# Ledger of designs, part 216: peptides against a protein of PDB entry 7UQJ

Target 1, 160 residues: chain A of PDB entry 7UQJ
Amino acid sequence: PELYQNFNITPPRGVLFHGPPGTGKTLMARALAASCSSDERKITFFMRKGADILSKWVGEAERQLRLLFEEAKKHQPSIIFFDEIDGLAPVRSSKQEQIHASIVSTLLALMDGMDNRGQVIVIGATNRPDAVDPALRRPGRFDREFYFPLPDVKARFKIL

## One batch from the design tools (peptide; made by RFdiffusion4, then SolubleMPNN)

Design b2_p22_1_s3 (from b2_p22_1, 8 letters changed)
Fold by OpenDDE base, seed 5:
Structure b2_p22_1_s3 (fold): chain B 160 residues (1-160), chain C 160 residues (1-160), chain D 160 residues (1-160), chain A 22 residues (1-22)
Amino acid sequence: as target 1 above (160 residues)
Amino acid sequence: as target 1 above (160 residues)
Amino acid sequence: as target 1 above (160 residues)
Amino acid sequence: EVIREVYPEEWEFLREMVESLR
């Protein structure tokens, strides 16, 4: 808050966490939601997995995304965390272009439709940022990216 | 290593990380590997996913496990991290008993066959510790367990 | 160690880490054990899970606790970490009062019986401090409590 | 804590971001 309040910067709507599996992307997202919650202000944390949205909600993925964003707005301040977002919005590959394109377009529209006044942050996590549709990585969407490198030796020593 | 070197504890051969998805199990495993590495002593980190070993290496899962443990021993000190280890070694269910039993038996034998002098730690991660074969949770195997619970709101504020 | 050495404060026998799941309570306990270890002074880290002590050692939980404390004393300086200590020592609920009462009483006695000269620290971790028997939270037992909030932004900058 | 210790800068940034929702 202080950084964005002090700089009068509109907080990013979307943050992409990228890095190898097991670098704490999901932990970070969960940690952010909890740390920024107080007794006075609870942050609601929504978690979905990209591949699960596609596989569990065949033909309803777009509707489920809309409902997720509506629920997040209703329970704001909120964090929506998409784990394995590359599974939800893969880079346009030839064979499944139509189904993936509609889901990506829905996610784009939902991110673009978030009012700047909405207290909803979207966090996408991927092991392959290059497998995420570039349209999601544009300003107003996932416009900030955090690399979660494999914690090399020196960084781990400090956590312990 | 330093924790166990510092603790004069015979490092457990196996540690089970369990808890909900996105609680940092994989991050912790990676962080442990890095923290325990120094410029003088690099820890080699091997990561595999339980379901991937079963699905990608149909008929070769046992061989791949043997190769993994051999490679870890060759590059010791090493950490082998099995993400979703319940996918590799599910509790014995009737229908796939033979294939799962052979993989579990191989993993058990590999963990039992680690010399106490070997600088190889095995970390298993699961969201469902009760879905991991109890034979893996015995002494000399995954004999230490760490719960990675979901970070709740209030706790987020103070660790911050 | 240094904080307690510098302040000539008898290190608390017991520290309760409480906070939401995945706030790094177990990590912190391990980290404390590692950080307090030097080449000259190795700290032995014992980890148990409260529910595991109850379920794995039906009818032997009290004996296992005694053995754990004896082993910790033998390998001092030591840290005993009880993950999910509320599973070991739930607040007195009617239906399982007798079994839980005996285990809690044993843990209380073991914590009370630690000589102030013993270099054994007990860390209990829980997501629900109010679910821990109040008798454990009294002076000479878990007499210091650390809230592990879900890590928020400011503290991340400081821990790193 | 692990996250803070591994990614302090990212954590501070992200916490500031999430706290800015208050």
Scores: peptide ipSAE 0.128, ipTM 0.401, DockQ to the pose 0.387; fails the geometry check
Fold by OpenDDE base, seed 3:
Structure b2_p22_1_s3 (fold): chain B 160 residues (1-160), chain C 160 residues (1-160), chain D 160 residues (1-160), chain A 22 residues (1-22)
Amino acid sequence: as target 1 above (160 residues)
Amino acid sequence: as target 1 above (160 residues)
Amino acid sequence: as target 1 above (160 residues)
Amino acid sequence: EVIREVYPEEWEFLREMVESLR
């Protein structure tokens, strides 16, 4: 907050968390929502799994994405967290599934359509950033990327 | 480590982390391994997914579990982390899959066979503790259970 | 606090340690405090027994809880450990003691009133989780639960 | 807090980002 306010930098709309499984990507997203929520300002956290949107809503996935973004806007400030976003938004060059292309197009449009005043952050988590459509990794979408490495066994985490 | 030694409390062999997905179960296990590691005493962290042991090692899953425990013993002090352990060790009452029963039996035997001097902790993570064989939740196995709730979006934890 | 920071877990405000007596609940709480303390960042550990707050402070228990939370906030990052919390926070359905209901209400209010910036974790230990008021086990309170079974007396794991 | 300690820089950055939603 203070950094972005102090430097007049517009905060990113989309953040891609990437790294090995079990590095705390989902937890970071939840922690951000919880920690930044106050009694005065509650952040609404929306979690979806990429695979769930694809598998549960064959033909309705695009509509469900629209509804999700509308609900997030209605309950702003909000965080939309997509776990396993590489399942939702695979690289377009996989010529095989028109369905994925339509879902990706819808997500792109929804991210592009978020107004700057919309207090909605989208966090995508993936173990495979290279499996995410490069179009999602552009400015105004998932324009920030955070690597979650394996906590190296060498890293003395002062936790214990 | 030091606390259990200082208070003469026998540390648990098996810890079950349970709670909704993305509550940091895997991360907690990794961070425990990292934080308990010193320059003088490195903890080796072994991570396996229950589904991977089942799917990748058809007919060899039991052998792979034995090898994992042997390797963990060889590299002690060690943490064995089973992510999605409900995939590896489903409830025995589901009479349908003999394969799961054998894997569970092997895991039970390996946990029971860990000698007291083996500095090997087993952490199992699940979103469905009730889907884990109750035999694994007994003393000397996953005797400790840790619930990882959803950070309530309303719950301001100042700890972060 | 530091444990949850280091594990990428949104730290719960409240963690319930439950399990048989002598399973290391109190020990774990102290270990967490010690291990999360660095030379640069000391975690203050506050220990209270539920029975002591009830018995020593008849009519002042609520005030003592408030003072405890204020002191924990003053010395943050801090852990408040309630040993035998089932003595402090019995199930409300036990119609007999209005005194317990008031103490529980105060504890609920204090846990609910912890803002996000107070680096105060509350750990409750009990041998009887079902004897703890269900209202304390809700999100934003003791929303994490950790079972501490009888360590098989044989298992010395040096890792913890 | 585990996040803050494991990823202190990322946490601070992301916290600032989320708090900037004001």
Scores: peptide ipSAE 0.122, ipTM 0.400, DockQ to the pose 0.337; fails the geometry check
Fold by OpenDDE base, seed 4:
Structure b2_p22_1_s3 (fold): chain B 160 residues (1-160), chain C 160 residues (1-160), chain D 160 residues (1-160), chain A 22 residues (1-22)
Amino acid sequence: as target 1 above (160 residues)
Amino acid sequence: as target 1 above (160 residues)
Amino acid sequence: as target 1 above (160 residues)
Amino acid sequence: EVIREVYPEEWEFLREMVESLR
């Protein structure tokens, strides 16, 4: 809070966690939701897997995305976490990934439609940031990117 | 083991872990299997994802469930962990989920057919306990439910 | 690196991580990639889920495997990590799993085609090593197998 | 704890971002 207030910086709406898998992207998103929740102010954490939205909701994926954002807004403050977001928002230039262009367009519109006053953060996690539609990585969407490097030997010994 | 022996409590056959995703349901199931394993008594941990059984084993899902339970019995003491069990055992009242009625019926029969003397625990994990067939949540099946709340700050420090 | 250099042991081309799910197979593969990465020598980590290759790339799975190995070679030193490799390389003797015989054959050929001088390690993770095609588990392929036991109680408290 | 130890800077930044929702 203080950093953004002091510097008059609008907090990012969307954060892209990228890096090798099992570097703790999902754990970070959860830990953020948990640690910033108080008894007075519970942060609601919504998690979806990108590929699961496409596979489970064939023909309704856009509707399910809209419902997810509406539910997140209803239960604000909220975090929407998309695990494997490259599965949901593949690169539009890819012929094979263009099959999901309508879903990607819906996600773009939902992120753009988020009021700056909305207490909803969107976190996308990917192992392949290059496979995520560049339109999602623009300012006002996933405008912050965090690289989750593999923990070095020292970090591993701390986790083990 | 000792706790159930000392209290003359029949250990539950089935435990439903429910709560928001990444609250550590899968981690807990694994940690339970690990913590209860000794050098003298290794607990065999079987994990399946509910949706994977339905998708990978089209037409053989019932047989694969039977084989899983037989293998778990052969390698007892065992834990069978179903991640996303709502994908395997959807609500019977749902028209879309009724497609899996035979698979659900097989799972019900397998859980009912477990002798109380069998050293096999079944753990189901879901984010949507309401999406699990109520028949599975009856006594003698998933008769114990554990809610995995989002860790609050204090809970996070206890889990981390 | 040093261990293999000091003992004049040819590093295995393929390592199979097997054991109960969530025993840290994926985390280990990642930690290995990280720990072996230096500023002088960055290891590129490629991860794919076995079932995702089959499902996302219907009819192109063989091509995607080839592209993956070419990309790994281009960015060597590299680790290719296949999570749930039993989903990619099912047992050839299984009638149901024979549907993927062409994909398995491609993976076999790619692993056999890796020059011993190639700085590419392939790690497969599975919960069911018995469900992996035995041809993949032969010398020159996944010739090293690491069992990931469930962490005992003490190990859990260290990971938590 | 593991996340804070491995990614202290990222954690602090992200924590502030999430807390800024208040």
Scores: peptide ipSAE 0.108, ipTM 0.342, DockQ to the pose 0.386; fails the geometry check

Design b2_p22_1_s3 (from b2_p22_1, 8 letters changed)
Fold by OpenDDE base, seed 1:
Structure b2_p22_1_s3 (fold): chain B 160 residues (1-160), chain C 160 residues (1-160), chain D 160 residues (1-160), chain A 22 residues (1-22)
Amino acid sequence: as target 1 above (160 residues)
Amino acid sequence: as target 1 above (160 residues)
Amino acid sequence: as target 1 above (160 residues)
Amino acid sequence: EVIREVYPEEWEFLREMVESLR
């Protein structure tokens, strides 16, 4: 907080967690929300899976994304966590183009439309960063990336 | 090592982990890869979900399997871990026959085609061993099976 | 057990666990099964994911549900745990009506058809209770609901 | 360690199998 205020650094809007499955990406996102919550300042944690947004809301995924971002803004400070975000925003392939293009475009617009003063952080988690649309990995979106390597056996027992 | 060398036992090419979800199947596979890796001999761990190969690559699943086995061979010694393998190789039912038959046939051919000297182990994990095509459970494929029972509450809190 | 016998309270046939993902719903269901199992009276724990029943068994989901309930009855006392039950029984929307209507109707009939003396408990877990068909949330089905709030970091490290 | 405690026989077998990859 102080560091960003003192240095006029725009806090990252989006953080991409990438690495092998079971490395603690989801745990990290939840731990951040819980650890940074106080009685005075509760961080609201929203979690969605990429595939769930597509499969559960065929033809309403864009609306559900808008509602999610509105709800996150209403409950700020907030963390939106997209688990398996490569399921939501796959790299554009010719055969699935239209439906995915609209959803990706909506997510891009929502991330771009977050007011610089909004206390909303978006965390995407993926096992395949290269399967996420490069447009999401640009400045002002998921502009920070954290690699979660396989912990050694001992480190894994600490995450579990 | 010594036991297999001394008894001329061909090491199993495929191991099936079966049991309830969250019993440590994936953890075991990763722990094996980590524990048997040294600075001199790094074991490369490949992980795929059965459903992901089908859903993400409709009409390319066979090619993706071939590429996976080629990549595993290139990075030997390697472990290929198929999580939820019953999603990849369901028991043949009449209505989904053609697509699944091709994928299963490809996986069978890839497991059969692994040179006896290849340093590649295939681990399949399932919650339903009876839902896996019996052709995969034959000698030279997933010919060893390990049951992962639900640990008692105390043992589970140790695994978590 | 004794409490239900002494008070003529019909034990709930169905319990809905709802709350944010990774709040311990699955862990709680398993812990209940383990805690209530003795050497003399082993509780059999059946686990299914809602999406798995739909995706793995296109056109056989109803049969698979029937078989699951029959198997649970055969292995009584039993717990059937449906993880992500909103994937199995989404609120009826016009576009996916027919397939989901049959599966939901089957689940309803199976829950209604459980003899009052059957030692089978059904636990549904969801992140979105409002996305579950209201017909499942009626008396004699999932008539008890438990909210799983986000544990604080310390409480979560105890659940992991 | 936990795996070795919970599945000692399976661990030993699988360890030997993986180490046999030469």
Scores: peptide ipSAE 0.023, ipTM 0.316, DockQ to the pose 0.352; fails the geometry check

Design b2_p22_1_s4 (from b2_p22_1, 13 letters changed)
Fold by OpenDDE base, seed 3:
Structure b2_p22_1_s4 (fold): chain B 160 residues (1-160), chain C 160 residues (1-160), chain D 160 residues (1-160), chain A 22 residues (1-22)
Amino acid sequence: as target 1 above (160 residues)
Amino acid sequence: as target 1 above (160 residues)
Amino acid sequence: as target 1 above (160 residues)
Amino acid sequence: GVIEEVYPEEFAYLREMIDSLL
């Protein structure tokens, strides 16, 4: 925190993990939460699936997002992990537009409304980062992107 | 292969990866396939989801399993990875018993019918090893089990 | 071509570009087409989107694929670039199976039917190489895979 | 762990990043 404050750099609030299924996106998020947790500093890890927020909380999705961010802030330092975030925040041009647009707008507002001093990191995981609303991929939101290659590729690149 | 033949040890035909979701079961299976592939020896990796075999191949699931094992044998050395194998091979006491029982019986027969000389490894992944038919967990089938712990021992997980 | 002919190596007919969106898969395919084009030898570049072939050509997708390969052969040397090939050639276990299976079978046959002397290269791009039918990833088809890392990650890792 | 074996550099970097953010 102090390092980013000293440089007047907006700390990355969101990291987008993207890559094929079974490339360890969820495992990485968990491993990071575990490795950054000490006896002095326990990170609270919140896990949600984007499609579950959309399907299970029909009509309450915006409220559930608000509650999630409030709980994360209350239990800071915290990591909010959105698995399949493309299911939560699809590109606005997708046919389910109005319900999705309100959820995306809520998520944008929640990410923008995180005080720079908040020890809340948001990790979004997707297999389809192009299906994520570009507004979420802006600075101060999911402004860092990490690709999770198939491990086969590094191994095959030694072979080719 | 030769090492197992010399000891008259039935090479482990099946390995069960079990542990919580997002613990890297799929990643490990991929990484193993990649790491064991060389220029001289390319491992063919087959991935299937247990629930998909059951739901998508209604009335043909047994045939699809046979074809999968035939293709794996044809392209040996091979790894067959079953994600969510508890969806394919639920405990026989589960209410969809008759259709599941035939699929489980087919998978058992396919695993038993792999000649010890076949360079086909089967990896099953599950979050619920107790939901897998015990007949699959016998010697010569999924006779090795690897637990994938949550990395999380020091993190506070809030799955609300 | 001659180099592969001299070694009796089946020239790679297909290359799978996989990686995150915006990693330049499409750009690389275009750049390869441009770099391999000289005044003496113009490469014809065909671009199709997998989802478009499936959605726009309902009932004619197989015919459109045949026509595409015929046009590419007619205008050789050629590159056929399939963007989002996972939309064209999903894993056979996906619920739209019968229509997809016929399209996949057609694409397999077209890739297999390219004479080794044909100067037609097929590039498939995907964000989800696991969603591509494994039959397409076999030797003589998409037998080479290139991962496109986020250029930003290696570059940003030097800046952080 | 599996992630450190498969993504040693990415894990180290993300760890450092998270540690710097917290």
Scores: peptide ipSAE 0.181, ipTM 0.440, DockQ to the pose 0.251
Fold by OpenDDE base, seed 4:
Structure b2_p22_1_s4 (fold): chain B 160 residues (1-160), chain C 160 residues (1-160), chain D 160 residues (1-160), chain A 22 residues (1-22)
Amino acid sequence: as target 1 above (160 residues)
Amino acid sequence: as target 1 above (160 residues)
Amino acid sequence: as target 1 above (160 residues)
Amino acid sequence: GVIEEVYPEEFAYLREMIDSLL
């Protein structure tokens, strides 16, 4: 809080985790939720798969996103983790236009509508950051991106 | 190598990683491949999704499995990682009988047919170990199981 | 430094700053260089404009990039800041193919060739992250991205 | 955990970031 307030930097609302499959993006999100939780401050962790929101809730995906953000707000401090966010918010120029455009627009509005004082962080994970709609990678949305490299060949030897 | 030779223990051919989604199963498999790879001994890491082998190669899944194991053998020492192995090898009693039974039988035969001297390790990952055919969990196959717990409880994981 | 060395993590070699013009990307890069500099550890800050490297050094841009990276290595710890990096490394599908492809390839090779022990950080700034070649946004390159939001109207008043 | 071992700095940085945001 204080650092962002001091520098008048809009606090990041969203973090995009990107990198090869099996680089620990989902585990990192869980570990962060666990590590930032104390007895005094329990963080509520919400996990959704992007493709599951599209496939399970055909026609209700917007409502499910709204409910997710409302529930995250109700249980703040909260982390919303979208696994495979490229499945939820593909690039708008892809031929599967209308349903994806509405869901993306809803997610954009939900991220934009988060109060800057709200203790709700959104983490998106993807293997293909270039498949994520650039509008989600804008200010007040997924405005920080973290690459998850393949674990280094040398780092690997010390962990076994 | 030496430890298993000294104790006349059949070296485990297969390791099953199981636990909730996003507990680092795939990361661990990659980290293991990495950590076992020295400048003198590069381990080749092969990754496949169980469901992808079934869906992409309808009618060729057996051939693809054979090719995968041959390629792993050619590039030994090797790790074959099957993500979502329950999708590849569901319990035989499930009504989607014939194609799954053939693929499972092929995987069983490939695991059984690995020379005990072969430097090929198979890692399977699943969120549902009970959905994996028990025949795969027998000695000389996935004969070691590792549970990946959720990171400890200080976070409120609300899986709505 | 010590953290990256202890854990054998490939230190992030590149950070991409993106956001609208006048959001303080260049200022932040300078502030980071200043804040990370102590009397005991002076960080050398190298600034180049992407378009200037292309325009001023027609036919020598590759050599200038090599010299810049060598000089940064010589004066480590160092920050190389590329302002307007989209001017240096446009998306390869843009019709200005050959010269840009060579410069991008050189920059890729230089970023890939940085020794993991080298205390050289590369910061790229762009107003159009989508105009930056995706190859630069890959592992061991610009593997972290930071969005610079438009300073809220109140924040603009304090930074000017 | 595995993530803290594989990405201790990314974890520490992200932790500090999250702690600073919450």
Scores: peptide ipSAE 0.186, ipTM 0.453, DockQ to the pose 0.288; fails the geometry check
Fold by OpenDDE base, seed 1:
Structure b2_p22_1_s4 (fold): chain B 160 residues (1-160), chain C 160 residues (1-160), chain D 160 residues (1-160), chain A 22 residues (1-22)
Amino acid sequence: as target 1 above (160 residues)
Amino acid sequence: as target 1 above (160 residues)
Amino acid sequence: as target 1 above (160 residues)
Amino acid sequence: GVIEEVYPEEFAYLREMIDSLL
């Protein structure tokens, strides 16, 4: 935090994990939360699926996003992990226009509304970065991207 | 490929992985993709969830399936992995008749339309093989089935 | 079984696994099923996702739950694992009142209807125990709860 | 396995409970 303030750099708020399904994006997000947690500094890990936010919270998805960010701020330091974020924030040019547009605008506003001093990190995971609204992939939002390649044959021998 | 041609045997196009959830069906599909990839011959791995195709692409699911098969053909050798394929292709006798029938018919046509020379393998994963439309389980489609039992105590010690 | 009868104790039927997403709840449920299975006594493992029951079985979710419990009883000893059970049984105070209320009442009745002599265990997994209907968290239902913390740094080095 | 290593106490307790119920 302090290092970014000294250089007038907006710290990255959002990290987009992208790559083929089950390359360990979800495992990595959890692993990061666990590794950054100590006895002195517990990181609260929130996870939501994009499809769950849309389907479980029809007409309340925006409110549930707000509550999630409020809870994450209340329990900081925290990580919000959005699994399958392409389900939450499809490209605006997708014909599912009305419901998705309001949710995307809410998520944009929530990411933009994060005070630079807050200890909330947002990780989005997708198998289709090109299916995520480009507005979410801008500086101050999901401004870092990590590609998760298929595990090579050698990496596979370590997981099996 | 060539070995099947020499014997006038239609190479299996589709493999159905079935068994209890998280018996490693998705991991195996990726593992197969990784193990069959070499530096000289990269296999492109596509993955979709059956429920995602239905829910995220209402009114475009058929088009998304066509695009997926076209991309897989364009990037051959390739594996298309359908996770939760029982969500995509429920048994036709299920009362969700209209939307599912058109998607199943499209998937059938796409699997039947695969030229015997194409290097596209389709892997379907389900926890309920009996919930998959039997038409998909016929020769030229998902004509190979692999049961994924729960890992016994011994098998568990090798995966963990 | 017999030990609980001698003390007039209703044996726990349901175990709620809760904790941050991908802390291994699903893996634990499978690991338990595998560890309790012997060559002489195979445990049948059923798994369903809460969101799948709602989305794939609109208007038949209650019937599918009944069938699942009947199959589990028929194939006892058995484990029914509900992944993302907060999707199946959201808190009754959630404004999705009508569809969820009937499913929750059905699941309550199915859990309450389990004869104390049956060898069926129900495991629910959630990332949000507070989003699960409290009626499901009572004695004779999901009356045992296990928190799955994020794996600590040391556990992570063994999984990666 | 990883589960037993990550959750040794919870796994042992759940196993005992399941074995008592089955």
Scores: peptide ipSAE 0.039, ipTM 0.301, DockQ to the pose 0.316

Design b2_p22_1_s4 (from b2_p22_1, 13 letters changed)
Fold by OpenDDE base, seed 5:
Structure b2_p22_1_s4 (fold): chain B 160 residues (1-160), chain C 160 residues (1-160), chain D 160 residues (1-160), chain A 22 residues (1-22)
Amino acid sequence: as target 1 above (160 residues)
Amino acid sequence: as target 1 above (160 residues)
Amino acid sequence: as target 1 above (160 residues)
Amino acid sequence: GVIEEVYPEEFAYLREMIDSLL
């Protein structure tokens, strides 16, 4: 908080983790939530999968997003992790996706409505960054993008 | 290879990564592929998602599995990673799943047909290990299971 | 072995890897097995899942544990990894868990019966350390607890 | 953990970022 407040830098509200599947986007989000959580400062981690929001909450997805952000705000500091955000907020491609358009609009409004003083971070993960609505990838939303490359051969992950 | 050869341990033909979603199963498989690959010994990593094999390759899934194993053998040392293998090889529960039964039988045959000298490792990942056909979880197949659990409690994972 | 023998340190009979799931407990256990295995010194890795011991071996779980420890001793140096050990050895909470109480008592006896000269290490992994019977967490059993935080930046677990 | 090793710089940066934000 202090760093962004002191520098007049708009704190990143959202971080987009993108890269090939199984590059650890979900694990990174979880790892960050835990590493930033201490006994003094417990981060509440909210995870939702884009496909699950659409499939489990048909017709209530917007409401569930609102409730998620309200709960995250209530339990701040919080991380909201959207796995497979490309499933939640696809590029506004076809007129047939009114449902997706409403969900995207709701998510945009929720991200825009995050008070700059709130300790709520949104992490979106996708395998298809170009399939995410560009409106979500704007400043004040998912304005930081992290590419998760395939672990290079040099990344000897000591899975020894 | 040397490790298993020198132990007189039959190299695990298959490893089952199981655990909740977003626990790094897929990352681990990729990280293993990367870490075990050197400039001298590049491991070819083949990734397939169980649901994708069923949905994209309706009627060709068995052939695609055969081709995958042939390609892995051709490019050995290789890792074949099946993400969401519970989607490919569910427990043979109902007579209505003839399609799944054929795919499972093919995968079993391919795993059994892996020459013990082949540098091909199969990694299956699932969120539902008990939803994987027990025939796959036998010695000489997915005989090593790895649980991938969910990260730190200090992060209050309010997975609502 | 040499390090513990040379320092008159009772080799840890058991190591509890605890921490939220997805923190690489199982991976670390296997990693340790692989890293400690050389061409000259091959470590046999035995993996069992707590839930699988209960579900697959109803009424034979105690016998299977005995066989596992015997086999580990026969193939020493060995690592016995119990994944989801909280599923095997829950806290003795309710009178309805006589089956679990017997399994816990057997595991306690097996860990206590490990000859201090045996090159058998037991690794238990749990997401719920407080759900593990405190009797297992005593000296001479799972007397070393490793918290697997979510990967903290500093914990370069070189899963190399 | 795997992530810190896979992405040590990204993890460090993201951690610092999150720690600064939260």
Scores: peptide ipSAE 0.184, ipTM 0.446, DockQ to the pose 0.333; fails the geometry check

